Peptides against a protein of PDB entry 7RZF. Designs and how they scored, part 306

Target 1, 358 residues: chain A of PDB entry 7RZF
Amino acid sequence: PFQEEHLKQLYKIVPIKDIRNLYVTFPIPDLQKYYKSNPGHYLGHLIGHEGPGSLLSELKSKGWVNTLVGGQKEGARGFMFFIINVDLTEEGLLHVEDIILHMFQYIQKLRAEGPQEWVFQECKDLNAVAFRFKDKERPRGYTSKIAGILHYYPLEEVLTAEYLLEEFRPDLIEMVLDKLRPENVRVAIVSKSFEGKTDRTEEWYGTQYKQEAIPDEVIKKWQNADLNGKFKLPTKNEFIPTNFEILPLEKEATPYPALIKDTAMSKLWFKQDDKFFLPKACLNFEFFSPFAYVDPLHCNMAYLYLELLKDSLNEYAYAAELAGLSYDLQNTIYGMYLSVKGYNDKQPILLKKIIEKM
Target 2, 358 residues: chain A of PDB entry 7RZF as posed
Amino acid sequence: PFQEEHLKQLYKIVPIKDIRNLYVTFPIPDLQKYYKSNPGHYLGHLIGHEGPGSLLSELKSKGWVNTLVGGQKEGARGFMFFIINVDLTEEGLLHVEDIILHMFQYIQKLRAEGPQEWVFQELKDLNAVAFRFKDKERPRGYTSKIAGILHYYPLEEVLTAEYLLEEFRPDLIEMVLDKLRPENVRVAIVSKSFEGKTDRTEEWYGTQYKQEAIPDEVIKKWQNADLNGKFKLPTKNEFIPTNFEILPLEKEATPYPALIKDTAMSKLWFKQDDKFFLPKANLNFEFFSPFAYVDPLHSNMAYLYLELLKDSLNEYAYAAELAGLSYDLQNTIYGMYLSVKGYNDKQPILLKKIIEKM

## One batch from the design tools (peptide; made by RFdiffusion4, then SolubleMPNN)

Design b2_p27_8_s4 (from b2_p27_8, 16 letters changed)
Fold by OpenDDE base, seed 4:
Structure b2_p27_8_s4 (fold): chain B 358 residues (1-358), chain A 27 residues (1-27)
Amino acid sequence: as target 1 above (358 residues)
Amino acid sequence: SEAKKLLEEKKKKSEEEKALKLATRFE
């Protein structure tokens, strides 16, 4: 177990690559026996959320962080770590103390709101979807998912761990939240800016680093993290698929898209999946406007419109992605292209949200 | 190329894992 001397430590690490990363780590009890409730995954889902009012959204808005991952990782025997990992901007590297303050403000928000059963249910449903389709994903998607899951689970457990959340355990969520305190923190900052400023070498990899105690004043600043009114729990993810029915292949199914609607204003092409047999669809819309590219002004207005549309849809982007939905919006020389891809069940919901913003 | 990106991502992950191992190492 970590002794007090191992806590409140700052590691300044020199990478081989030009990377800037911050790792905020907390020793937590071994939760492996609680895999059915997986409180670390629940917290990782919220802390790592990318929606409005998330930790990442605030840190991005300040230009300090590009990406954020939160989750549990295996430690040595009898304990784990909860880790918040961020990709730092150059500016963010100067604001590490304030970034960590925001992390503690978000954690304080999670304490104030308490454990939410609906969030657990969403995690359960998302994991069930991920598990159900794990073996059906293309190797590239699979490796990317495994890589994402590796932030939440050890490599061995990623392969074997039943993604099945079964038990809502608010007590365990609170117990983990109680370990996410400044007095229990171990911070690692990875940056080339520490080159020539290190005094230690890591034994196994020869990594150059410096270890420092975090000043008590900084710990106290983090302990006094208030409720930041910018932080909010995510809204319910409307895009999580629940219906995975695969319609039978029609007898007259063509190997190519068939024109199923032809009107003066629209053509509709349809092709049933005859290869993958997945409850997924690709909806592609090409909009033709004679005005979109008539002149540079109209072109710029069409561009601006699409950028504003994308911005207005950003609130749904992460929730859609988590649910295995994606959309794409592009300007074309003839107007606009819209694509909606992923599980077919909630595609109408996403499409409706897009249309409501158009 | 996609292969170069994958190699860069693998190397990034390897460095991140090293850094994380240091931060999570028990002395």
Scores: peptide ipSAE 0.082, ipTM 0.686, DockQ to the pose 0.063; fails the geometry check
Fold by OpenDDE base, seed 5:
Structure b2_p27_8_s4 (fold): chain B 358 residues (1-358), chain A 27 residues (1-27)
Amino acid sequence: as target 1 above (358 residues)
Amino acid sequence: SEAKKLLEEKKKKSEEEKALKLATRFE
C-alpha cells in the first residue's frame, strides 16, 4: 500500500515523443470483487464525459486541454488506480495546478450531486450494446484474454463480466469518490520542456524524470476546491439504442441502391443490407443549392455556415458517439453533404437535432 | 498514412504506459 511519503508526489517526465500529458492518479482499493456494480466505470464515465458542463468542456474552453480520459486501471495486487489523463496544450502546461483544481472542483460536484441511478442505468445500457455487438475477437487473442479474465471471474460470467452492470451500489461509488482527494494524489507531467531539468532515470526504460513533493500550499488549494457553477452532470443520452430488430430481406432486394422516390425536389435511393445483418443504417443526404458556388463570397458564407452548424451540434456529438451514432457535415460544390451512421433506432432523433440546428 | 498513425499511436501509448508506470510504481 502507498504510505504517506508516496502520496502528494509530482513526477516531471521527459518523453521521447513531442507530447504533453498530465496524469492525475489516485490509489484506490481493489474493485475487482465489485465488477457487478463497477463504481470505477461509473466515475470514469462522468469524469471522462465530454458534453456540456463536463470537466473536458471547461478545460477545453480555457484552451488548456485537448482530450481527457478518466477511469480505473489495475495496479499491483490488492489495489488499483483511478487516473485522469489529459492531453495538454502549450498553455495548459503552464496551468497544471489550475487544471488539477478544476478536476477537484468537478469531483466535488460529483460529491454534492451524489450517485445517480439513471447514470448507472445509462452505463449499463451502453455496456449491453457494446457487448451485444462486440466483434468476435481473433481466436488466439480471445483465448488469451479469457484465460486472463478467468483468474478474476466465475466461468459463467467471464464473457459478460466486463460489460454486465447488475447492481447499483451508491456506497461503493462514494467510497471510490472519497479516495479521489488531494492528499491521495500522484501527479505525472509528461513534456519535452523538462529535458535537462531531470535528476533521475527510470531503470527499465531509461526514462528521465524528476520527482518532487507537491507543496502543502498547493494541496490545500485543491482541498479547498469550491463548487464551480460551470460543472453540471450530463443530460440523459437520447441516442442509446433499445431496438435491435433486423428486418427480413425483402424478396425484391436489389444488389445496388434502387430509386424508391423521385420528386421535383428530392430523389431517394435505398439498399437493404444483404451482408452484415446489423441493426445499423447509413443515411446520406446531398443538398443542392444554386448559390453554393456562385462566387467566392457565397463559398465563404457556405463554409462559415457549416462551421457554425458543426459548432452548434457539438453538444450532441459525444452522446451520439457513445451510443454508436455518428454524423458528418461537408461542403460540396453543389451545396452540403450530411451523413448519419450507426444504429438505426435513434438515427431519427439525431437527424431531427441536426435539422433543428440548420 | 494509417500505418504511420498506428505507429505513432503505438509509440504514444508506449510513452503513456511508461509515464503511467512511473506514476503507478510502488517503491
Scores: peptide ipSAE 0.089, ipTM 0.688, DockQ to the pose 0.066; fails the geometry check
Fold by OpenDDE base, seed 2:
Parts: C-alpha cells; structure tokens; sequence
Structure b2_p27_8_s4 (fold): chain B 358 residues (1-358), chain A 27 residues (1-27)
C-alpha cells in the first residue's frame, strides 16, 4: 500500500517525442471483485465526458487541454490506480496547478450530486451495444485472453464480464470518490521543457525525470476546491440504440441504389444492406442551391452558415459518437452535403436535431 | 468514453506507459 511518503509527489518527465501530457493518479483499492458494478468505469465515464458542463469542455474553453481520459488502471497486487490523463497545450503546461484544481472542482461536483442510477444504466446500455457488435477476435488471441480472464472471472462469465454491468453500487462509487483527494495524488507531467532540469534516470528505459514533493500550499488549494457552477452532470443520451432488429431483404431488392422517389424538389435512392446484416444505416443528403457558388460573397456566406450550424450541433456530437452515430456536414460546389451514419434506431432523432438547427 | 480512449491510449502506450510507470511505481 502507498505510504504517506509516496503521496503528494510530482514527477517531471522528459519524453523522446514532442508530447505534453499530465497524469493525475490516485491509488485506489483493488476493484476486480466489483466487475459487475465497475465503479471505476462509472467515474471514468463522467470525468472523461466531453459534453456541455464537462471537465474537458471547461479546460478546452481555457485553451489548456486538447483531450482528457479518465479511468481505472491495474496496479500491483491488491491495488489499482484511478488516472486522469490530459493532453496539454503549451499554455496548459503553464497552468497545471489550475487544471488540477478544476479536476478537484469536478470531483467535488460528483460528490455533491451523488451516484446517479440513470448514468449507470447508460453505461450498461453502451457496454451491451459494444458487446453485441464486438468484432470476432482472432482465435489465438481469443484463447489466450480467455485463459487470462479465467484467473479473475467464473468460466460462465468470461465472455461477458468485461462488458456486462449488472449491479448499481452507489456505495462503491462513493468509496472510489473518497480516494480521489489531493492528499492521495501523484502527478506526472511529461514535457520536453524539462530537458536539462532532471536529476534521475529510470533504470528500465533510461527515462530522465525529476521527483518533487507537491507543496502543502498547493495541496490545501486543491483541498479547498469550491463548487464551480460551470460544471454540470451530462444530460441523458437520447441516441443510445435499443432496437437492433434487422429487416428481411425485400424480394425486389436491387444490388444497386433504386430511385424510390422522384419529384421536382427531391430525388431519393435506396439500397437495402445485402452484405453486412447490421442494424445500421447511412443517410446521405445533397442540397443543391444555384446561389451557393454564384460569387465569392455567397460562397463565404455558405461557409459561415455551415460553421455556425456545426457549432450549434456540437452539444450532440459526443453523445451521438458514444451511441455509435455520426454526422458530417460539408460545403459542396453545388450547395451542402449532410451524412448521418451508424445504428438506424436513433438516426431519426439526430436528423431531427440537425434539421431543427438548420 | 473510457473505452474508446483506452483503445487510443493503447497505441500511444510506450512513452505514456513509461510516465505512468513512474507515477504508479512504488519506490
């Protein structure tokens, strides 16, 4: 177990590549026995969320962080780590203390709201989708993976244990949140800016680093993290598919797209899937406007319109992506192109939201 | 999501694993 001497440490690490990363790590109990509730996955889902009011949204708005990952990692025998990893901008490298303050403000928000059963249900549903449509692993990799998993899971659960959430355990979520405290933190900063400022070399890889104690004043600043009113729990993800029915192939199904609607204002081509047999669709819309490219002014107006439309849809982009939906919007020489792809069940909801913003 | 990001992290693994090993080592 980590003793007090191993906590509140800062590692400044020189990378070989030009990368800027921050790792905020917390020692946590071994959660392997709690795989059915997976409280680390619940917290990783929220801390790693990218929607409005998320930690990443605020850190991006400040120009400090490009990407954020939250989750559990295996440690040595009898403990794990919870890790928040961010890709730092050059400016973010100067604001590491404030970035970590925002992490603790978000964690404090999670404590104040308490465990949410609906969030657990979304994690369960997303994992069920991922399990159902998991690509067939290569047989040799599958057998070796099963052999490894058999050390941790009953034989009957080996196929499902990585994906199936069964038990909502708010007590375990609170227990993990109680370990996510400034007094338990280990920080690693990876940057070439530490070159020539290191005093240690790692024995296994020759990585140059410096180890420092985090000042008590900084720890106290993080301990006194207030509720930042910018942080909010995510809204429910409306895009998670629940219907996976595959319609039978029609008798008149053609191997090429058939024209099924022809009007003065619209043409519609349809092709049923005859190859993949997945509950997925690809919707493609081409909008024609004689004004889109008539002159440079109209071209710029069409560009600005599309950028504003994309910005207005950004609130849905992450939730759609999590649910296995995507959209694409592009200017064309004839007007605009829209594509909606992924699971067919909730495509009408995403398409409606796009049209309502147009 | 944790799952997608863990998959991308699996590709950046070598230097990030070194940094994580330092941050996660017991002395």
Amino acid sequence: as target 1 above (358 residues)
Amino acid sequence: SEAKKLLEEKKKKSEEEKALKLATRFE
Scores: peptide ipSAE 0.075, ipTM 0.692, DockQ to the pose 0.048
Fold by OpenDDE base, seed 3:
Structure b2_p27_8_s4 (fold): chain B 358 residues (1-358), chain A 27 residues (1-27)
Amino acid sequence: as target 1 above (358 residues)
Amino acid sequence: SEAKKLLEEKKKKSEEEKALKLATRFE
């Protein structure tokens, strides 16, 4: 569907809101028939990864990007798009060419490493967790979604088709990755900085934009994207739950938290879930320090400590979130509050990581 | 408060969807 004239295009778009977004878009084949392998999800998982050595981690370290999303999106009949979307900083808006260079460097790293079956298995396991514990969608939304996907999936698979990965297809991953090239790119930049610099108006929404060809020299710069040694594949997600056993309700289960441990340095309250029967727990820790708020210096040091602790835990935050774990750290007038929430199976691992950084 | 956040998020999504529709409308 896209002729050469539609490729290597730059769109400068004026938003109504003060937003700064970059969309790097690649036309790809229709992948709908490959839902059992979902090669676009595999690539979206890696390109959109937020861990150490990820594309986002590097772009964020430069102060250019706040958030990154990678994935496939439906287009028209017979094609899709792969889209890398970033939220730009003010500085990042000045470095769009270099941001896109880093995207192609990361894509080149994915080519050099080749398809990884363990990454596919991780995606499969994450999707299985998400499916198993999918909240009951509102009936209207769910029925509308089912009606849309019934065109693509057997009725028996409709409920699972978005989540169930069955087949590792490295050939399809490579096929999609081969479409993620500078010669196949369409770039859109959304910024108010383009106000008064546009020459076109979109008919449906009245959105002002300018269309430009990307210079051949810029395309060549992206084609010659070297392997950036800062980019690494993610490590295996250690937080993915594998045990979903629901413990039986204890005979002495109280409707309120019971004190189960009382020591000179700690008190522990416990309440079993009597309502939801989910393999989830909520761990809450309150730390008391007589020094935390004695004076402005100690207060500022306690604040700085917590910010440094949060920063030191960022390497785990994304992997934990993907696995349905979360943590929160807050200063309190008496010291610090920690919460760990989500699937109980890997909570001890996350809690250990937090304690090791404390 | 929450209704305003939901309205702002809906408006944000609507503008991101508009920009994305422009970026993905290639006629």
Scores: peptide ipSAE 0.077, ipTM 0.677, DockQ to the pose 0.069; fails the geometry check

## One batch from the design tools (peptide; made by RFdiffusion4, then SolubleMPNN)

Design b2_p28_1_s1 (from b2_p28_1, 16 letters changed)
Fold by OpenDDE base, seed 5:
Structure b2_p28_1_s1 (fold): chain B 358 residues (1-358), chain A 28 residues (1-28)
Amino acid sequence: as target 1 above (358 residues)
Amino acid sequence: LDGLFVASWLQESLSFPKKSGFSFPVET
């Protein structure tokens, strides 16, 4: 277990690759026995959320961070870590203290709101979908993985333990949140900008690093993190599928897309899935406009329109992705291409939102 | 412990779950 001397430490690490990363790490108790409630997954879901009012949304708006991941990680026996990892911009590298302040502001928001059962239920539902429709893995890799996790889970639960949530445990969520404090922090900054500024070498990989104590003043700033009014809990994810019914094959199902609608304004081709039998669909739309590529001005306007449209859809993109839905928008020489893919149940909702933004 | 910690971060840069793109089963 990390003693006080191992906490409040800053590591400046020189990477081999040209990357800029910040790792904010908190030692936490071993939560393995709580896999049925998985409080670390709950917190990782919220801290790592990309929707409006999320930590990432705010840090992106400042130009400091590109990506954010939050979650628990296994340590050695008897302890775990909760880690918040961000990909830093060049500007973000200059604002690490402020980035971490925002992390603590978001954590403080989570404390103020308290554990939300509906968020747990969404995590449960998402994980259940992921389990039910899990892709086939290579048998060798899968067997090796299962053999490894047999040490942690009962035999009867070994297949489900990583996915199926059973118990909402607000007490455990609060317990983990209580470990996410400035006094319990270990910070690593990974950047080539530290080359020639390090004084230690890691024994296993030869990685150059510098270790420094985080100043007490900085710790106090983080301890005094106020509620930032920009942070909000996510809204309910409307895209989580609930209907997984697979329609019977039509007797006249063609091996190729059949033209099922032909009008002056549209042609529609349909092919039923005769192979995979998944509750998924691929919707592809080609929009034709004689103006899309008539001259350089119209071409650029069509491009700008699509970029603005994509930007306006960002609020839904993450929630859709979590729910196993995706969309793609592309300019074509004839106009625009739209693709919507994933579970069929909530595709109409996503499609409607796309059309409303158009 | 410090070396292990630095090493753990280096391994993490490798093991972050890539967003599991739903690979539609492509026939291999």
Scores: peptide ipSAE 0.030, ipTM 0.548, DockQ to the pose 0.177; fails the geometry check
Fold by OpenDDE base, seed 4:
Structure b2_p28_1_s1 (fold): chain B 358 residues (1-358), chain A 28 residues (1-28)
Amino acid sequence: as target 1 above (358 residues)
Amino acid sequence: LDGLFVASWLQESLSFPKKSGFSFPVET
């Protein structure tokens, strides 16, 4: 549907809200029939990754971007879009060309590394977990959604089609990557800074915008995107749960946490889940230190320690979150609080990582 | 197409999942 004249375009859009967003959009073929492989999800997972060596990590390190999202989106019949969306800082708004250059450098890295079956397997496993433990939706909304997606999926697969990956298709991943090129780009920048600088009004919502052709020199700069050595593929996500066994309820399960360990240095309370029957646990640790809040200096040192600890854990935070694990670290007037929540299988791994960084 | 692109894009910016890696569901 997009002709060449619709490509290599820049849209400067005035928002109603005070937001700064960049959208880098690529027309891609309709991949609906390939939902079992979902190459756009694979690419979205990598491009949108937040770990070390990710696109977001580099853009954050420069102070240009706060958040990044990547993925496929449905268009009209017969085509889709791949979209990279970033939340821009004020500084990032001045560096849009360089941000997009980094996007193409990361895409070039993905081409150089080629499709990775292990990454697909992680996506498959994550989606299977998300499906299996999906929360209940409101019936009305759910029914309407299902009715809509019945046009796209077989009846037998309508519940699973959006979640369950079945086929690794490196050919389709490469095909989509081949569409993520500067010559196919449509860029939109959303900022109030364009107020009074627009010449068009969108007919449906009255949104003011300006359309410009991206200069050929800029397109060429992006086409010549080299391999940036800062970009790396993610490491394997060690936090993805594989064991979902629910232990039988103890015969004498107490409705309240029972004290199962009592020592001079530690107390441990335990309560088995008697309500939800999920392969999840909540681990809560309260650490007591007489030095944590003795004076303003110690209080600030305890705060600084925790901030440094959190920073040192950032490498694991995203991978853990993707895997349905979370942690929380808080200063208390008595010391510190640690919480680890989520699927119980890999909680010991996350806990060990936290303790090793402490 | 350009106006539709701008309009669709603005609506969608509000609906983007907070997760960094995603695929949009097929909506009618």
Scores: peptide ipSAE 0.031, ipTM 0.553, DockQ to the pose 0.455; fails the geometry check
Fold by OpenDDE base, seed 1:
Structure b2_p28_1_s1 (fold): chain B 358 residues (1-358), chain A 28 residues (1-28)
Amino acid sequence: as target 1 above (358 residues)
Amino acid sequence: LDGLFVASWLQESLSFPKKSGFSFPVET
């Protein structure tokens, strides 16, 4: 539907809310028939990755971007979009051209590395976990959703089609990646800073905007995006659960936490799950120090310690979150609180990493 | 197409990989 005249366009949009967003959009073929391989999800997973060597990590390090999301969006019949959406800082709003250059450098890195079957396998495993342990939705909403997607999927697959990956299709990944080029780009910048600088009004919502052609020199700059050595593929996610065994309920299981260890240095309370029967656990630790709140200096030192600890754990936070693990660290008047929640299988790995950084 | 495109950017409904929000089932 978009002709060449609709490509290489820049839109400056005035929002109602005080938001700063960048949308980098690429027209792509309709991928609906490829739901079993979902090449758009593969690319969205990598482009939207938040770990070390990711696009977001580099853009955050420059102070230009807060959040980044990448993925496919439905268009009209017969076409889709791939969109990279970025929450811009005030400084990032001044560096949009360079942000987009970094996007193309990351895309060029993905071309150079080629499709990775192990990344597909991680996506497959994550989606299988998400499907198997999916929370109950509101019946009305769920039924309406299922009724809608029956137009796109066979009846026998309608429950699984959005989750279960079956086929690694490197050819389709490369096909989509080939559409992520500067000559195929549409850029939108959303900021109140464009107020009074627009010349068009959108008919349906009254949104004020300006449309401009992206200069050929800028397109050429993006076309010549080199390999940036700061960009790396993510490492394998060690937090993906593989064991989902549910331990049998103990005969002496109490409805309340039982004290199972009492020593001079530690008390341990345990409550077995007798309600949900999920392969999940909550580990809660309270660390006591007589120095944590003795005076303002020690209180500030304890605060600073936790902020440094959190910062040192950022490298694991995203990978853990993707795998359905989370942690929380808080200062208390008695010391420190640590919580680790998620699938129980890989909790010991995350806990070990936290304790090693402490 | 341009108006629809502008409007489509303002709609937050990007089907991005949902961070699997691990909600521990809390008895509400």
Scores: peptide ipSAE 0.032, ipTM 0.520, DockQ to the pose 0.160
Fold by OpenDDE base, seed 2:
Structure b2_p28_1_s1 (fold): chain B 358 residues (1-358), chain A 28 residues (1-28)
Amino acid sequence: as target 1 above (358 residues)
Amino acid sequence: LDGLFVASWLQESLSFPKKSGFSFPVET
């Protein structure tokens, strides 16, 4: 449906709210029939990755972007969009051309590395976990949703089609990557800074906007995007759970935490889950130090230590979060508090990394 | 067509924040 005149366009949009957003949009073929491989999800996972060597990591390091989302969106019948959406800083609003250049550099890196089966496997495993442990939805909303998706999926697959990946299709990943080119781009910038600089009004919501052609020189700059050595594929996510065994309730299981270890340096309380029956655990550690709050200097040193520790753990935070693990670190008047929560299988790995950084 | 795209982007901007790797939900 998009002709050449609809491509290489820039839209400057005035929001009602004080927001700064960039939308980089690519028309793509309808991928609905490929739900078993979901190449758009694969690309969205990589482009939207937050780890070291990611697009977001570089853009954030420059102070241009706060958040990034990548993925497919439904269009009209017979086509879809791939969208990269970022929250812009005030400085980032001045560097939109360079932000988009970095997007194309990252896309070029994905082309150079080619489709990775291990990345697909991680997406498959993450989606399988999400399906298996999906929260109960409200019956009315759930039935309405299922009724809607019955138009897209076989009846036998309607419950699983949105989650369960079955087929690695590198050909489809490459096909979508081939559509993510400067000649196929539509850009929208949303900012109040365009107030009074627009010439059109949208019919449905009365939104003020301006449409401009992207200059050929800018398109050429993006077409000549080189390989930026800062961009790397993510490392394997070691936090993805594989064991979901629920241990039987102990015969002497107490309704309250039991003291199972008492030493001069440590006390340990344990409570087995008798309510939820999930392969999840909550580990809480309270570290006591007589120096943590003895004076303002020690208090500030303890604060600084914790901030440095959090910063040193940022490389693991995203991968852990994707895998359904979380940690929390807090200063207390008695010392420090650490919490590790989520699927129990890989909690020891995350805990070990935290302790090694401490 | 251009107005529809602007409207679509605005609806999306109102739905922020989204998680990374998110497939945009089908407008049912």
Scores: peptide ipSAE 0.033, ipTM 0.566, DockQ to the pose 0.479

